# Designs tried in a protein design run: peptides against a protein of PDB entry 7BBL. Part 31

Target 1, 86 residues: chain A of PDB entry 7BBL
Amino acid sequence: IAQESLESQEQRARAALRERYLRSLLAMVGHQVSFTLHEGVRVAAHFGATDLDVANFYVSQLQTPIGVQAEALLRCSDIISYTFKP

## One batch from the design tools (peptide; aimed at target 1 R18 E19 L22)

Design b2_p25_8 (made by RFdiffusion4)
Pose (drawn by RFdiffusion4):
Structure b2_p25_8 (pose): chain A 86 residues (1-86), chain P 25 residues (1-25)
Amino acid sequence: as target 1 above (86 residues)
Amino acid sequence: SLVEEKQEEFLTEVEEEIAEQQALL
C-alpha cells in the first residue's frame, strides 16, 4: 500500500491530541478545579463546563481572595493555568 | 441555573467530539 501522506499523519496526530484533551476536560466533571489568574491570583471552584472552541470555564462556588462567587465564568483570556486532582 | 445548563451541554458535546476524534483515528 502507498505510504501515508504527511498531511494524513498530521491529521491523525491532531485527532489523537484532541481526543486526549477532551478526555481531560470530561475528567473535571464533579471535581474542584484551581486556577492561576492574572496578577498571580489563585482561585478555585467547582467545575461546571468549558467551552470546546475556546477554553472558557463555567464554575460554581468560585473562591477568591475577596470572597465566594456562587456562579462564575472564567474567560480563557483570564487564565494562565488550571489544575485538578482526578 | 446557567452552570447546570452549560454542564448538560458540555457532557453532550464532549462525548460527540470524542466519538468524532476516535473515528478519525

Design b2_p25_8_s1 (made by RFdiffusion4, then SolubleMPNN; from b2_p25_8, 11 letters changed)
Fold by OpenDDE base, seed 3:
Structure b2_p25_8_s1 (fold): chain B 86 residues (1-86), chain A 25 residues (1-25)
Amino acid sequence: as target 1 above (86 residues)
Amino acid sequence: SAVEEARAAFLRRVEAEIARQRAAL
């Protein structure tokens, strides 16, 4: 019996993490998401889409400290974390 | 709207990507 190589194990682990990430994005569709930005700024917006590589967030009804943007793009470099209620 | 159009395309892309990832293993 041949043992699975370390490289093969790592490949499967990376694939599993990627799928979990993608499914988490699907779970956000149709929900309002709370984003934590730099310097403690928090905003809320309805999730629309992302690009799958850079993780830009395309959102609507972005609630900011200075008003609401009907549509907006949040770059991953601007985001510390995000949460939502399924 | 632009966001709604992006959303529709996004749903298709995510499902396709998941399928491709699984097929590669």
Scores: peptide ipSAE 0.550, ipTM 0.907, DockQ to the pose 0.741
OpenDDE base, seeds 1, 2, 4, 5: peptide ipSAE 0.550, 0.547, 0.550, 0.546; ipTM 0.907, 0.906, 0.907, 0.906

Design b2_p25_8_s2 (made by RFdiffusion4, then SolubleMPNN; from b2_p25_8, 11 letters changed)
Fold by OpenDDE base, seed 4:
Structure b2_p25_8_s2 (fold): chain B 86 residues (1-86), chain A 25 residues (1-25)
Amino acid sequence: as target 1 above (86 residues)
Amino acid sequence: SAVEAALARFLREVEEAIARERALL
């Protein structure tokens, strides 16, 4: 029985991981996301969108320590981590 | 709004990207 090449196996493995990652981004749609920013600041917002490389987060109803912003853009340079419940 | 427009673009981009990966599996 002919086995697929190592290159083909690796290609499929990478594709599977990429798909899983992409679906994790899609899973944020319609959910609130919690962000950890610098200096221990934590904020929560309604997910709007990201770039595929998570360079930017477009969010609404951003809850900050000093109030709520209707819409906001969070750059990757501002974000340490994020969490959400799908 | 900017967020609404970004969401529409995001959905298209992610779905298209997923389709491309699925074609490799």
Scores: peptide ipSAE 0.657, ipTM 0.928, DockQ to the pose 0.863
OpenDDE base, seeds 1, 2, 3, 5: peptide ipSAE 0.656, 0.654, 0.653, 0.656; ipTM 0.927, 0.927, 0.927, 0.927

Design b2_p25_8_s3 (made by RFdiffusion4, then SolubleMPNN; from b2_p25_8, 11 letters changed; failed a check: too like the target's own chain)
Amino acid sequence: SAVEAARAAFLRRLREAIAEQQALL

Design b2_p25_8_s4 (made by RFdiffusion4, then SolubleMPNN; from b2_p25_8, 12 letters changed; failed a check: too like the target's own chain)
Amino acid sequence: SAVDAARERFLREVEAAIAEERARL

## One batch from the design tools (peptide; aimed at target 1 R14 A15 E19 L22)

Design b2_p26_3_s1 (made by RFdiffusion4, then SolubleMPNN; its pose is not in this set)
Fold by OpenDDE base, seed 2:
Structure b2_p26_3_s1 (fold): chain B 86 residues (1-86), chain A 26 residues (1-26)
Amino acid sequence: as target 1 above (86 residues)
Amino acid sequence: EEVARARARVRALEEELRRLFAELRA
C-alpha cells in the first residue's frame, strides 16, 4: 500500500514511454517503410535499423524511380516524412 | 526497485538497436 514518490512516478513514466518507442522500432525491422522525400519523390523500402536519434535509416530493397537499390543509408535531412506498414 | 528495472530494460533495448545498426552498415 506504499505509494511511489512523485519523482519516481515520473521517472517510471518516462522509462515506459522510451521502452514503448524502442520496442516499436524493433517490431518494425523487416517491415515496409515509405519515405516522402523532397520534390514530391516517394520511395519504399524495407526497414533495417535507425540510430538512436533517428539521424540515419538503414534500409534494403529501396524502390526508387530509377530502380531498386539493394541497400541504402538515408539521412534525416533527406526525409520529409515516413510511414511504416505493420 | 521498479525504476531501476525499467531503466535496465531501456538500456538493453538501446544496446540491441545500436548493435543492429552497426551490423547492418558494417
Scores: peptide ipSAE 0.634, ipTM 0.929, DockQ to the pose 0.619
OpenDDE base, seeds 1, 3, 4, 5: peptide ipSAE 0.633, 0.632, 0.634, 0.633; ipTM 0.928, 0.928, 0.929, 0.928

Design b2_p26_3_s2 (made by RFdiffusion4, then SolubleMPNN; failed a check: too like the target's own chain; its pose is not in this set)
Amino acid sequence: EEVARARARVAALEAELRRLFAALRA

Design b2_p26_3_s3 (made by RFdiffusion4, then SolubleMPNN; its pose is not in this set)
Fold by OpenDDE base, seed 2:
Structure b2_p26_3_s3 (fold): chain B 86 residues (1-86), chain A 26 residues (1-26)
Amino acid sequence: as target 1 above (86 residues)
Amino acid sequence: EEVAEARLRVRRLEEELRRLFEELRR
């Protein structure tokens, strides 16, 4: 068995981290996520998708203080924090 | 070779996520 070069090992490690990140994003799809927005507003929604840099969150069944929105777009700048329950 | 396989998985995952995003934004 040929030994993998140090460079190859490092490249593989970087790829593994990226893969882990991406799989984590996919794992959220279809699950309920709780978002904390500005001024302490908390909402819950089903995660639909996000772009690769997590700048935008497309969600469904967004539970707001005044009702439920079937679909919504949340920008990262609008979010203070979020929690995901696997 | 292992690196190539790892990169391939990453690309496939990125494409999958991109597709989901595109489907919802339009």
Scores: peptide ipSAE 0.594, ipTM 0.921, DockQ to the pose 0.665
OpenDDE base, seeds 1, 3, 4, 5: peptide ipSAE 0.570, 0.563, 0.575, 0.581; ipTM 0.915, 0.914, 0.917, 0.918

Design b2_p26_3_s4 (made by RFdiffusion4, then SolubleMPNN; its pose is not in this set)
Fold by OpenDDE base, seed 4:
Structure b2_p26_3_s4 (fold): chain B 86 residues (1-86), chain A 26 residues (1-26)
Amino acid sequence: as target 1 above (86 residues)
Amino acid sequence: EEVARARARVEELEAELRELFAALRA
C-alpha cells in the first residue's frame, strides 16, 4: 500500500495552518479592533480587511482623537499593536 | 489528492480575502 511521502505530509500540514490563519482573518471581519499607534495614540474601529501579508488594514468607523472617519486605511508602519474584540 | 485539495482551499480563501480588500479599496 502506498504511503504519503514525508514531503507531502509537511505540505499538507503547512496548508492546514495557512487555512486556519486565513479563516481566522475572515472570522474577524466586522469585529471591533483597537490599534495602538505612535506616541501612545489609541484608536478603535471595525475591521474590514487586510492584505494577505497584513501590511494594511482597511477599517470603518475609525474613532480617532480628532474625530471619526467612516472609512480608513491604516498602514502597518503606523501601528505598534492591535487587538480584536469578539 | 489530499495536498492538491488542501492547496485549493487555501487558494480560494486567499482569493476571497484579496477580493474583499480590493472591494473596500475601490
Scores: peptide ipSAE 0.645, ipTM 0.930, DockQ to the pose 0.696
OpenDDE base, seeds 1, 2, 3, 5: peptide ipSAE 0.644, 0.643, 0.643, 0.644; ipTM 0.929, 0.929, 0.929, 0.930

Design b2_p26_4 (made by RFdiffusion4)
Pose (drawn by RFdiffusion4):
Structure b2_p26_4 (pose): chain A 86 residues (1-86), chain P 26 residues (1-26)
Amino acid sequence: as target 1 above (86 residues)
Amino acid sequence: APTTEEFVAAVEAAIAEEQALREELD
């Protein structure tokens, strides 16, 4: 059989990486998720959803240094990192 | 905002598409 093209190999790699990423998003359902935002602010909330094209987060009970926001959208551009415990 | 059900269904569908793509490429 002819060797697999480099392009086909790259596509399989993307699929493998994406599948794992998607599984990691699904794993946040029912969990709290913490975030590191601009200015070093650390917040946390109950995970609701993310968009799949851009990593915007829909969360509830967002706890910030100044209060609790019942519902929130944390935009991808607002976030440096997010952390959760499975 | 998407519901949990909608989000879970979208993620599971996207995983299935990625698996199918790998099977086709193999």

Design b2_p26_4_s1 (made by RFdiffusion4, then SolubleMPNN; from b2_p26_4, 9 letters changed)
Fold by OpenDDE base, seed 5:
Structure b2_p26_4_s1 (fold): chain B 86 residues (1-86), chain A 26 residues (1-26)
Amino acid sequence: as target 1 above (86 residues)
Amino acid sequence: MPSVAEFVARLEAAIAEERALRAELA
């Protein structure tokens, strides 16, 4: 049985991981997400959208220590981690 | 802010593309 090239195997593997990630974003739609930002700041917001290259998170009802922001843009560079319940 | 509906559509399209790519390489 002929094996696909290493390049093809790697490409297929990357595609599989990409699809899994995209599906995770889809699962996040409509849910509140908890974001951990720098300096230990934690915020919660309703997930709206992202750039598909994950440059930015577009969220609504962002709960910050000082209040709620109706619409907000969180740059991925500002995010350490995030969690949500599917 | 982009529309949630539009974002979902983009996600679905991107997922389909990745699936198609893997199918081509199978």
Scores: peptide ipSAE 0.547, ipTM 0.907, DockQ to the pose 0.908
OpenDDE base, seeds 1, 2, 3, 4: peptide ipSAE 0.544, 0.543, 0.545, 0.543; ipTM 0.907, 0.907, 0.907, 0.906

Design b2_p26_4_s2 (made by RFdiffusion4, then SolubleMPNN; from b2_p26_4, 10 letters changed; failed a check: too like the target's own chain)
Amino acid sequence: MPSVEEFVARLEAAIERERALREQLA

Design b2_p26_4_s3 (made by RFdiffusion4, then SolubleMPNN; from b2_p26_4, 12 letters changed; failed a check: too like the target's own chain)
Amino acid sequence: MPSVEEFVARLEEAIRRERELRERLA

Design b2_p26_4_s4 (made by RFdiffusion4, then SolubleMPNN; from b2_p26_4, 9 letters changed; failed a check: too like the target's own chain)
Amino acid sequence: MPSVEEFVAALEEAIARERRLREELA

Design b2_p26_5_s1 (made by RFdiffusion4, then SolubleMPNN; failed a check: too like the target's own chain; its pose is not in this set)
Amino acid sequence: SVEEFVRRLEEAIREQRALRAALAAA

Design b2_p26_5_s2 (made by RFdiffusion4, then SolubleMPNN; failed a check: too like the target's own chain; its pose is not in this set)
Amino acid sequence: SVADFVARLEAAIREERARRAALAAA

Design b2_p26_5_s3 (made by RFdiffusion4, then SolubleMPNN; its pose is not in this set)
Fold by OpenDDE base, seed 2:
Structure b2_p26_5_s3 (fold): chain B 86 residues (1-86), chain A 26 residues (1-26)
Amino acid sequence: as target 1 above (86 residues)
Amino acid sequence: SVEEFVARLQAAIEEQRALQQQLAAE
């Protein structure tokens, strides 16, 4: 049995990561998420939705250093990382 | 709505599964 090409392997890996991402979003629904932004700023918010493409996060009850926003949008470019507990 | 978003997620996941299966078959 011949092994698949490197390109095929990479394509498979990318596809797997995409599915993993989508599943993580599903698991995130209804949960509070901790976002790490630039310069060490951390915020917490309840996950609402994303556009599934650009990874803009629509959240609620965003806790920021300067207050709480009922509704907010976090751009992918603003986010370094995020964590949540399913 | 949340339900609509979840539905979109499920659809996207299914699409990815289909893609994964296609890639695995190659």
Scores: peptide ipSAE 0.493, ipTM 0.894, DockQ to the pose 0.685
OpenDDE base, seeds 1, 3, 4, 5: peptide ipSAE 0.488, 0.486, 0.486, 0.490; ipTM 0.893, 0.892, 0.893, 0.893

Design b2_p26_5_s4 (made by RFdiffusion4, then SolubleMPNN; its pose is not in this set)
Fold by OpenDDE base, seed 3:
Structure b2_p26_5_s4 (fold): chain B 86 residues (1-86), chain A 26 residues (1-26)
Amino acid sequence: as target 1 above (86 residues)
Amino acid sequence: SVEEFVARLEEEIERERRLRAELEAA
């Protein structure tokens, strides 16, 4: 009988993780996200979009300690972590 | 636009689902 190979199982697992990631992005739509950057910098911004491959964040109303940027790009390499409330 | 981004997300999610389905059927 036909059985799924280990590689196929791994591919399915990776696909499942990818879907979870994408769904998390979907959950961010229309919400403010808090980003933790290097050197303890924390900012908040309204989620706009991402580069689905690189995970760059396109945001609006970026709140920093020194002011607000209407539009901003947060690179994945600059982000340590982020949180949001669905 | 936000609508376009959401559409892209949903399309990508569906693509991943389709991939898993193909793997399960193989």
Scores: peptide ipSAE 0.486, ipTM 0.886, DockQ to the pose 0.818
OpenDDE base, seeds 1, 2, 4, 5: peptide ipSAE 0.485, 0.485, 0.486, 0.486; ipTM 0.885, 0.886, 0.886, 0.887; seed 2 fails the geometry check

Design b2_p26_6 (made by RFdiffusion4)
Pose (drawn by RFdiffusion4):
Order: sequence, then C-alpha cells, then structure tokens
Structure b2_p26_6 (pose): chain A 86 residues (1-86), chain P 26 residues (1-26)
Amino acid sequence: as target 1 above (86 residues)
Amino acid sequence: KTQEEFIAEVEAAIAEEQALKAELEA
C-alpha cells in the first residue's frame, strides 16, 4: 500500500487533537470552572457551555471580586486560562 | 446557548472527528 501522505497524517492529527479537546469540554458539564482573566482577576462559575468555533464560555453564578453575576458570557478574548477538576 | 445544545454539538463533533480518522486510515 502507498505511504500515507503528510497531508493525510496532519489531518488525522488534527482530528485526534480536536476529539480530545471536545472531550475535555464535555467533561466540564456539571462542574465549576475557574478562570484567570485580564488584570490577573480570578473568578469561578458553574459551567454551562462553550462555543465550538471560539472558546467563549456561558456560565452561571459567576463569582467575581465585586459580586456574583447570575448568568454570564466570558468571551474568549477576556480569558487567559481556565481550570477545572473532573 | 443551552447546555443541552452544547452536549449535542460536542457529541456530534466527536463523532465527525472519529469518522474522519477512520476514512483517512482506510
């Protein structure tokens, strides 16, 4: 059989990486998720959803240094990192 | 975006990535 093209290999790699990423997003359902935002602000909320094209987060009970926001959308551009415990 | 919709989209996207890997290996 002919060797697999480099392009085909790269596509399989993307698929493998994406599948794992998607599984990691699904794993946040029912969990709290913490975030590191601009200015070093640390917040947390109940995970609701993410967009799949851009990593915007839909969360509830967002706890911030100044209060609790019942529903919130944290935009991808607002976030440096997010952390959760499976 | 509801969590239900999110779950359905994520499961569908995983299935698509698995199918793509299977086609490429074949």

Design b2_p26_6_s1 (made by RFdiffusion4, then SolubleMPNN; from b2_p26_6, 11 letters changed; failed a check: too like the target's own chain)
Amino acid sequence: MSVEEFVARLEAAIREERELRARLEA

Design b2_p26_6_s3 (made by RFdiffusion4, then SolubleMPNN; from b2_p26_6, 13 letters changed)
Fold by OpenDDE base, seed 5:
Formats: C-alpha cells, structure tokens, sequence
Structure b2_p26_6_s3 (fold): chain B 86 residues (1-86), chain A 26 residues (1-26)
C-alpha cells in the first residue's frame, strides 16, 4: 500500500469536513433555522437555499428583534452559528 | 431555483466530495 503524503491527508480531512457541512445543509431543507448573528442578535427563519460557494443563506419569514421580514439574504460573514431540529 | 433543484445540487456536491476523498486515499 502506497504511503499517503501529509498534504494528501490534509486534503482528505478538508473534503470530509466539507461533506459534513453540505449534509447539514441538506438536513436543513424544509426546516426553521435559528441563526446567531453579531452583537448577540438571534433570528429564526425558514430555510430556502444557499450559495454553495459563498455560503449565503436565502431564507423566508425571518423573525428579527424589530419584526418579520418576508424574504431575506443572510451573508455567511454575518452568521456566527446556526441550529435546527431535523 | 426550486427546492428540488437545490437538493439535487447539494447531492451532487456531496458526491463530488466523496469521490475526491476516494481519489486522495491513493
């Protein structure tokens, strides 16, 4: 068996993490998601789709501290974390 | 895009990462 290089091992690890991320997105389809944003702001929204390259989130019925937004775009740079119930 | 199209795109991307990992196992 050929020895796997360190670089190859790292690339495989990154690929595994990417796959886990994508699977989490798949699990979010059709569910409400809670997002933690900067400054301690927390919002909830129905998940629609994402930009797989930039990780932008397209959502609907976004519940914010100041009201509900029918349709919204959440940029990856604005999101600290998110949770949902499958 | 529709939800169906988005799901298909996700599944394709997942498959691509899996295939990449297989190739990296050498």
Amino acid sequence: as target 1 above (86 residues)
Amino acid sequence: MSTEEFVARLEAAIREERERRRRLEA
Scores: peptide ipSAE 0.556, ipTM 0.909, DockQ to the pose 0.721
OpenDDE base, seeds 1, 2, 3, 4: peptide ipSAE 0.554, 0.556, 0.555, 0.556; ipTM 0.907, 0.908, 0.909, 0.908

Design b2_p26_6_s4 (made by RFdiffusion4, then SolubleMPNN; from b2_p26_6, 13 letters changed; failed a check: too like the target's own chain)
Amino acid sequence: MSVAEFVERLELAIREERALRAELAA

Design b2_p26_7 (made by RFdiffusion4)
Pose (drawn by RFdiffusion4):
Structure b2_p26_7 (pose): chain A 86 residues (1-86), chain P 26 residues (1-26)
Amino acid sequence: as target 1 above (86 residues)
Amino acid sequence: AAELAEAEARNAALEAQLETVRAEFL
């Protein structure tokens, strides 16, 4: 059989990377997720959802240095990193 | 091509699950 084109290989790679990423998002359901925001602020909340095109987070019980926000949307642009324990 | 199609079906299924979680949460 003819060799697989480089383009087809790149598409399989994207699919493999995306599938793993999606599984990692699903794994946050039912867990707390911590975030590192701008200014070095560290916060945490109960995971609710993320958008799939842009990594915005929908969370509840967001704990910040100044209080608790019952519901929150942390925009992708607000976030440097997020961490959770499976 | 078949391997890619199977991988895209799995990605679509995961995306549908996550969209359900997002809709229920909101």

Design b2_p26_7_s1 (made by RFdiffusion4, then SolubleMPNN; from b2_p26_7, 14 letters changed; failed a check: too like the target's own chain)
Amino acid sequence: SEQRARAALRNRELEAELRAVRDAFL

Design b2_p26_7_s2 (made by RFdiffusion4, then SolubleMPNN; from b2_p26_7, 13 letters changed; failed a check: too like the target's own chain)
Amino acid sequence: QEQRARAALRVRELEAELEAVRAAFL

Design b2_p26_7_s3 (made by RFdiffusion4, then SolubleMPNN; from b2_p26_7, 12 letters changed; failed a check: too like the target's own chain)
Amino acid sequence: SEQIARAALRNRELEARLEAVRAAFL

Design b2_p26_7_s4 (made by RFdiffusion4, then SolubleMPNN; from b2_p26_7, 15 letters changed; failed a check: too like the target's own chain)
Amino acid sequence: QEQIARAALRVRELEAELRAVRDAFL

Design b2_p26_8 (made by RFdiffusion4)
Pose (drawn by RFdiffusion4):
Structure b2_p26_8 (pose): chain A 86 residues (1-86), chain P 26 residues (1-26)
Amino acid sequence: as target 1 above (86 residues)
Amino acid sequence: AELAAAEARNAALEAELEAVRAAFLA
């Protein structure tokens, strides 16, 4: 059979990377997730959802240095990193 | 065929996550 084109290989790679990423998002359901925001602020909340096109987070019980926000949307642009324990 | 199967799994995972998002924002 003809060799697989480089383009087809890249598409399979994207699919493999995406599938793993999606599994990692699903794994946050029912867990707390911590975030590192701008200014080095560290916060945490109960995971609710992420958008799939842009990594915005929908969370509850967001704990910040100044208080607790019952519901929150942390925008992708607000976040440097997020961490959770499976 | 391998790529099509991977895309079907990606679509299923996206559908599950969209349902989780919809339930959370309800």

Design b2_p26_8_s1 (made by RFdiffusion4, then SolubleMPNN; from b2_p26_8, 8 letters changed; failed a check: too like the target's own chain)
Amino acid sequence: EQLARAALRNRELEAELRAVRAAFLA

Design b2_p26_8_s2 (made by RFdiffusion4, then SolubleMPNN; from b2_p26_8, 9 letters changed; failed a check: too like the target's own chain)
Amino acid sequence: EQRARAALRVRELEAELEAVRAAFLA

Design b2_p26_8_s3 (made by RFdiffusion4, then SolubleMPNN; from b2_p26_8, 11 letters changed; failed a check: too like the target's own chain)
Amino acid sequence: EQRARAALRVRELEAELRAVRDAFLA

Design b2_p26_8_s4 (made by RFdiffusion4, then SolubleMPNN; from b2_p26_8, 10 letters changed; failed a check: too like the target's own chain)
Amino acid sequence: EQLARAALRVRELEEELRAVRAAFLA

## One batch from the design tools (peptide; aimed at target 1 R14 E19 L22 D53)

Design b2_p27_3 (made by RFdiffusion4)
Pose (drawn by RFdiffusion4):
Structure b2_p27_3 (pose): chain A 86 residues (1-86), chain P 27 residues (1-27)
Amino acid sequence: as target 1 above (86 residues)
Amino acid sequence: SLAEKQAEFLTRLAEELAAEQAVLAAP
């Protein structure tokens, strides 16, 4: 059989990377997720959802240095990193 | 609402996982 084109290989790689990423998002359901925001602020909340095109987070019980926000949307642009324990 | 976003997220996530798995299973 003819060799697999480089383009086809890149597409398979994207699919493999995406599938793993999606599994990692699913794994946050029912868990708390912590975030590192701008200015070095560290916050945490109960995971609700992410958008799949852009990594915006929908969370509840967001704990910040100044209080608790019952529902929140943390935009992708607001976030440097997020961390959770499976 | 947050409940609606959770439902939408799980629904679309299942579709995207199935699509990506189909690409990986293809010969």

Design b2_p27_3_s1 (made by RFdiffusion4, then SolubleMPNN; from b2_p27_3, 11 letters changed)
Fold by OpenDDE base, seed 4:
Structure b2_p27_3_s1 (fold): chain B 86 residues (1-86), chain A 27 residues (1-27)
Amino acid sequence: as target 1 above (86 residues)
Amino acid sequence: SLEAARAEFLARAAEALAEYRAVLEAP
């Protein structure tokens, strides 16, 4: 990196952020996560997986205001935020 | 299925992490 270009610096920065994000997802596998959705709806579900390109969340035991779904897909567009307790 | 999605996720995650490592460790 003695003469690292600006482009290379940006590449490293992106890689670092993506690595951090991905490791956070891996840490959540099998754990219950609380999701905040639109209209103030909050749900809890066990995190199973995402698709890395679209960031859809594949979850189990989704607890919603009207019931529990054994397995469900939470689309990225549905999620405002989420929190995980390690 | 959830099982299939999890398997694919773990595999892709491993590959992605290796790629990020290569970028970060490049001279």
Scores: peptide ipSAE 0.605, ipTM 0.911, DockQ to the pose 0.796
OpenDDE base, seeds 1, 2, 3, 5: peptide ipSAE 0.604, 0.605, 0.603, 0.604; ipTM 0.911, 0.911, 0.910, 0.911; seed 3 fails the geometry check

Design b2_p27_3_s3 (made by RFdiffusion4, then SolubleMPNN; from b2_p27_3, 10 letters changed)
Fold by OpenDDE base, seed 4:
Structure b2_p27_3_s3 (fold): chain B 86 residues (1-86), chain A 27 residues (1-27)
Amino acid sequence: as target 1 above (86 residues)
Amino acid sequence: SLEAARAEFLRRAARELARLRAVLAAP
């Protein structure tokens, strides 16, 4: 570690962040997540999966202000933030 | 389908986590 190059240190740092992200996704599996979307819209849905490209969320039982969708695809570009209780 | 997406997600996540562990374990 003492002889670790700057490039190696940067790689390690990126790896640590990616690991934390993946672990957070796995922690959401099977749980209901609250999403804050544009225009003040808030929805809740059970987390199914992501494509790991931080592009899409595949969810079920999406509760919207106008109804419930059994399955849905949420584009990350539509999501402002999300929270869940592990 | 959601089922298919979930299965693929779990497989991919597991593989990537294993790879990351190797990177982080490097001295």
Scores: peptide ipSAE 0.515, ipTM 0.892, DockQ to the pose 0.835
OpenDDE base, seeds 1, 2, 3, 5: peptide ipSAE 0.510, 0.514, 0.514, 0.510; ipTM 0.891, 0.892, 0.892, 0.891; seeds 1, 3, 5 fail the geometry check

Design b2_p27_3_s4 (made by RFdiffusion4, then SolubleMPNN; from b2_p27_3, 8 letters changed)
Fold by OpenDDE base, seed 5:
Parts: C-alpha cells; structure tokens; sequence
Structure b2_p27_3_s4 (fold): chain B 86 residues (1-86), chain A 27 residues (1-27)
C-alpha cells in the first residue's frame, strides 16, 4: 500500500468515486426520483435504469405538468439535477 | 423496453462494481 505508485493512487481515487456513483444509482432502484429539467420544469418518476455511460434515465410513471407518461427516456442533456429519498 | 433496460443496467452495474472492488482491494 505504501509502495503504491502515483498512477495507482490516481486509479484508486477514480475507482472510489465511480463506485460511489454506481452505488447511488443502485440506491434509486425502486424509488421515485425528482428531476429538474430546463425552463424550471420539475418531474417525478420511478427509476428504472440508466445506461451508466451517458447517464440516460429509463423511467416509468413520469409525472409531467401535462400528464403521466407510462414509460419514458430522460436524456442527460435534458436533466439539470435530480434527487430522491433513499 | 424498461424491463430490458433494467436487466442490462443491473448486470452492467454489478460487473463494474466487481472490477472496482478488485482495484480498491489491491495492496
């Protein structure tokens, strides 16, 4: 451990951050997530999945200002932020 | 479909977490 190179330390740091991110995504499974979109639009939906690479969100029961969409895809470019209750 | 996306998500997440665990466990 003490002999770990700088490159290895950086790899470990990146790994730790990635692990934390993935665990946070998994924690959303089975929960309703609130998304803040552009133009102040806020929606809520049950988390289904993400593609992990681009951070697209596959959700169900998307509650929008104009109604509920059974299934929807929220692209990362559409999302400003999101929150959920663990 | 959502079902397919969920299955793929869980599979990929599990595999990546396993790889990360190995990296973090290295002495």
Amino acid sequence: as target 1 above (86 residues)
Amino acid sequence: SLEEARAEFLRRAAEELARLRAVLAAP
Scores: peptide ipSAE 0.487, ipTM 0.883, DockQ to the pose 0.799
OpenDDE base, seeds 1, 2, 3, 4: peptide ipSAE 0.486, 0.483, 0.486, 0.484; ipTM 0.882, 0.882, 0.882, 0.882; seeds 1, 3, 4 fail the geometry check

Design b2_p27_4 (made by RFdiffusion4)
Pose (drawn by RFdiffusion4):
Formats: structure tokens, sequence, C-alpha cells
Structure b2_p27_4 (pose): chain A 86 residues (1-86), chain P 27 residues (1-27)
């Protein structure tokens, strides 16, 4: 059989990377997720959802240095990193 | 609530996205 084109190989790689990423998002359901925001602020909340095109987070019980926000949307642009324990 | 709606929408689309990527890998 003919060799697999480089383009086809790159497509398979994107699919493999995406599938793993999506599994990692699913794994946050039912868990707390912490975030590192701008200015070095560290917060945490109960995971609700993310958008799949852009990594915006929908969370509840967001704990910040100044209080607790019952529902929140942390935009992708607001976040440097997020961390959770499976 | 907004979070409950976003969660429902996320889980619904996530299943589709996973199925699309697995189809590429199984081909």
Amino acid sequence: as target 1 above (86 residues)
Amino acid sequence: SAVEAATAAFLTRLAEELAAQQAVLAS
C-alpha cells in the first residue's frame, strides 16, 4: 500500500491530541478545579463546564481572595493555568 | 442555572467531539 501522506499523519496526530484533551476535560466533571489568574491570583471552584472552541470555564462556588462567587465564568483570557486532582 | 445549562451543553457536544476524533483514529 502507498505510504501515508504527511498531511494524513498530521490529521491523525491532531485527532489523537484532541481526543486526549477532551477526555481530560470530561475528567473534571464532579471535581474542584483551581486556577492561576492574572496578577498571580489563585482561586478554585467546582467544575461545571468548558467551552470546546475556547477554554472558558463555567464554575460554581468560586473562591477568591475577597469572597465566594456562587456562579462564575472564567474566560480563557483570564486564566494562565488550571489544576485538578482526578 | 447558567452553570447547569453550560454543563448540559458541554456534555452533549463533548460526546460528539470524542466520537469524531475516534472515527479519525479508527480509519

Design b2_p27_4_s1 (made by RFdiffusion4, then SolubleMPNN; from b2_p27_4, 9 letters changed)
Fold by OpenDDE base, seed 1:
Order: structure tokens, then C-alpha cells, then sequence
Structure b2_p27_4_s1 (fold): chain B 86 residues (1-86), chain A 27 residues (1-27)
């Protein structure tokens, strides 16, 4: 029996982490996401879609300090962090 | 809507990505 190479082991480990990440994206579908933006601003929105690298968030019903935006695009550069309840 | 369309496309890409990851793990 041949042992899997270190490279293969590392590849599988990375793949496992990526699957975990991808499934987290799937878990956001249909849920509200809370975004922490700069200067302590927090907004909430219903998740629509992202890029697979999460460069952009396409959301609906974005609750901002001054009102609700029906649909919006949030850039990664605008976001400090995000959380959601699966 | 634009978001609905983006979601549909996203889900398709996500399914493909997950399939690719499974292929790596099962190889």
C-alpha cells in the first residue's frame, strides 16, 4: 500500500476547507446577513449572491441607518465583516 | 430582478465548484 504524497494530502486539506467555505455561501442563501461597515455602521440585508471570492455581495432589502434599499451591491472594500444565522 | 438573476447564476457556479471539490477529494 502506497502512502499518499504530502502534496496530495495538502491538496485534499485545501479542498476540504474550500468545500466548507462554499457550503457556508450556500448556507447564506435565503437568509439575512449582517454587515459591519466602516465607522461602526451596521446594515442587514437578505443574501442574494456573491462572487465565489466574495468580492461582491448582491443583496435585497438592505437596511441602512436612513432607510431600506430594495436591491444593492456591496463591495468587499466596504465590508469589515459579515455574519449570518444558517 | 437583477438580484434574482444573480442568485440563479451564483447557485449554478456554486454547484459546479462543489462538484469540482468532490472530485479532488475522491481522486
Amino acid sequence: as target 1 above (86 residues)
Amino acid sequence: SAVDAARAAFLARLREALAEQRAVLEA
Scores: peptide ipSAE 0.450, ipTM 0.866, DockQ to the pose 0.774
OpenDDE base, seeds 2, 3, 4, 5: peptide ipSAE 0.440, 0.440, 0.443, 0.442; ipTM 0.862, 0.861, 0.863, 0.862

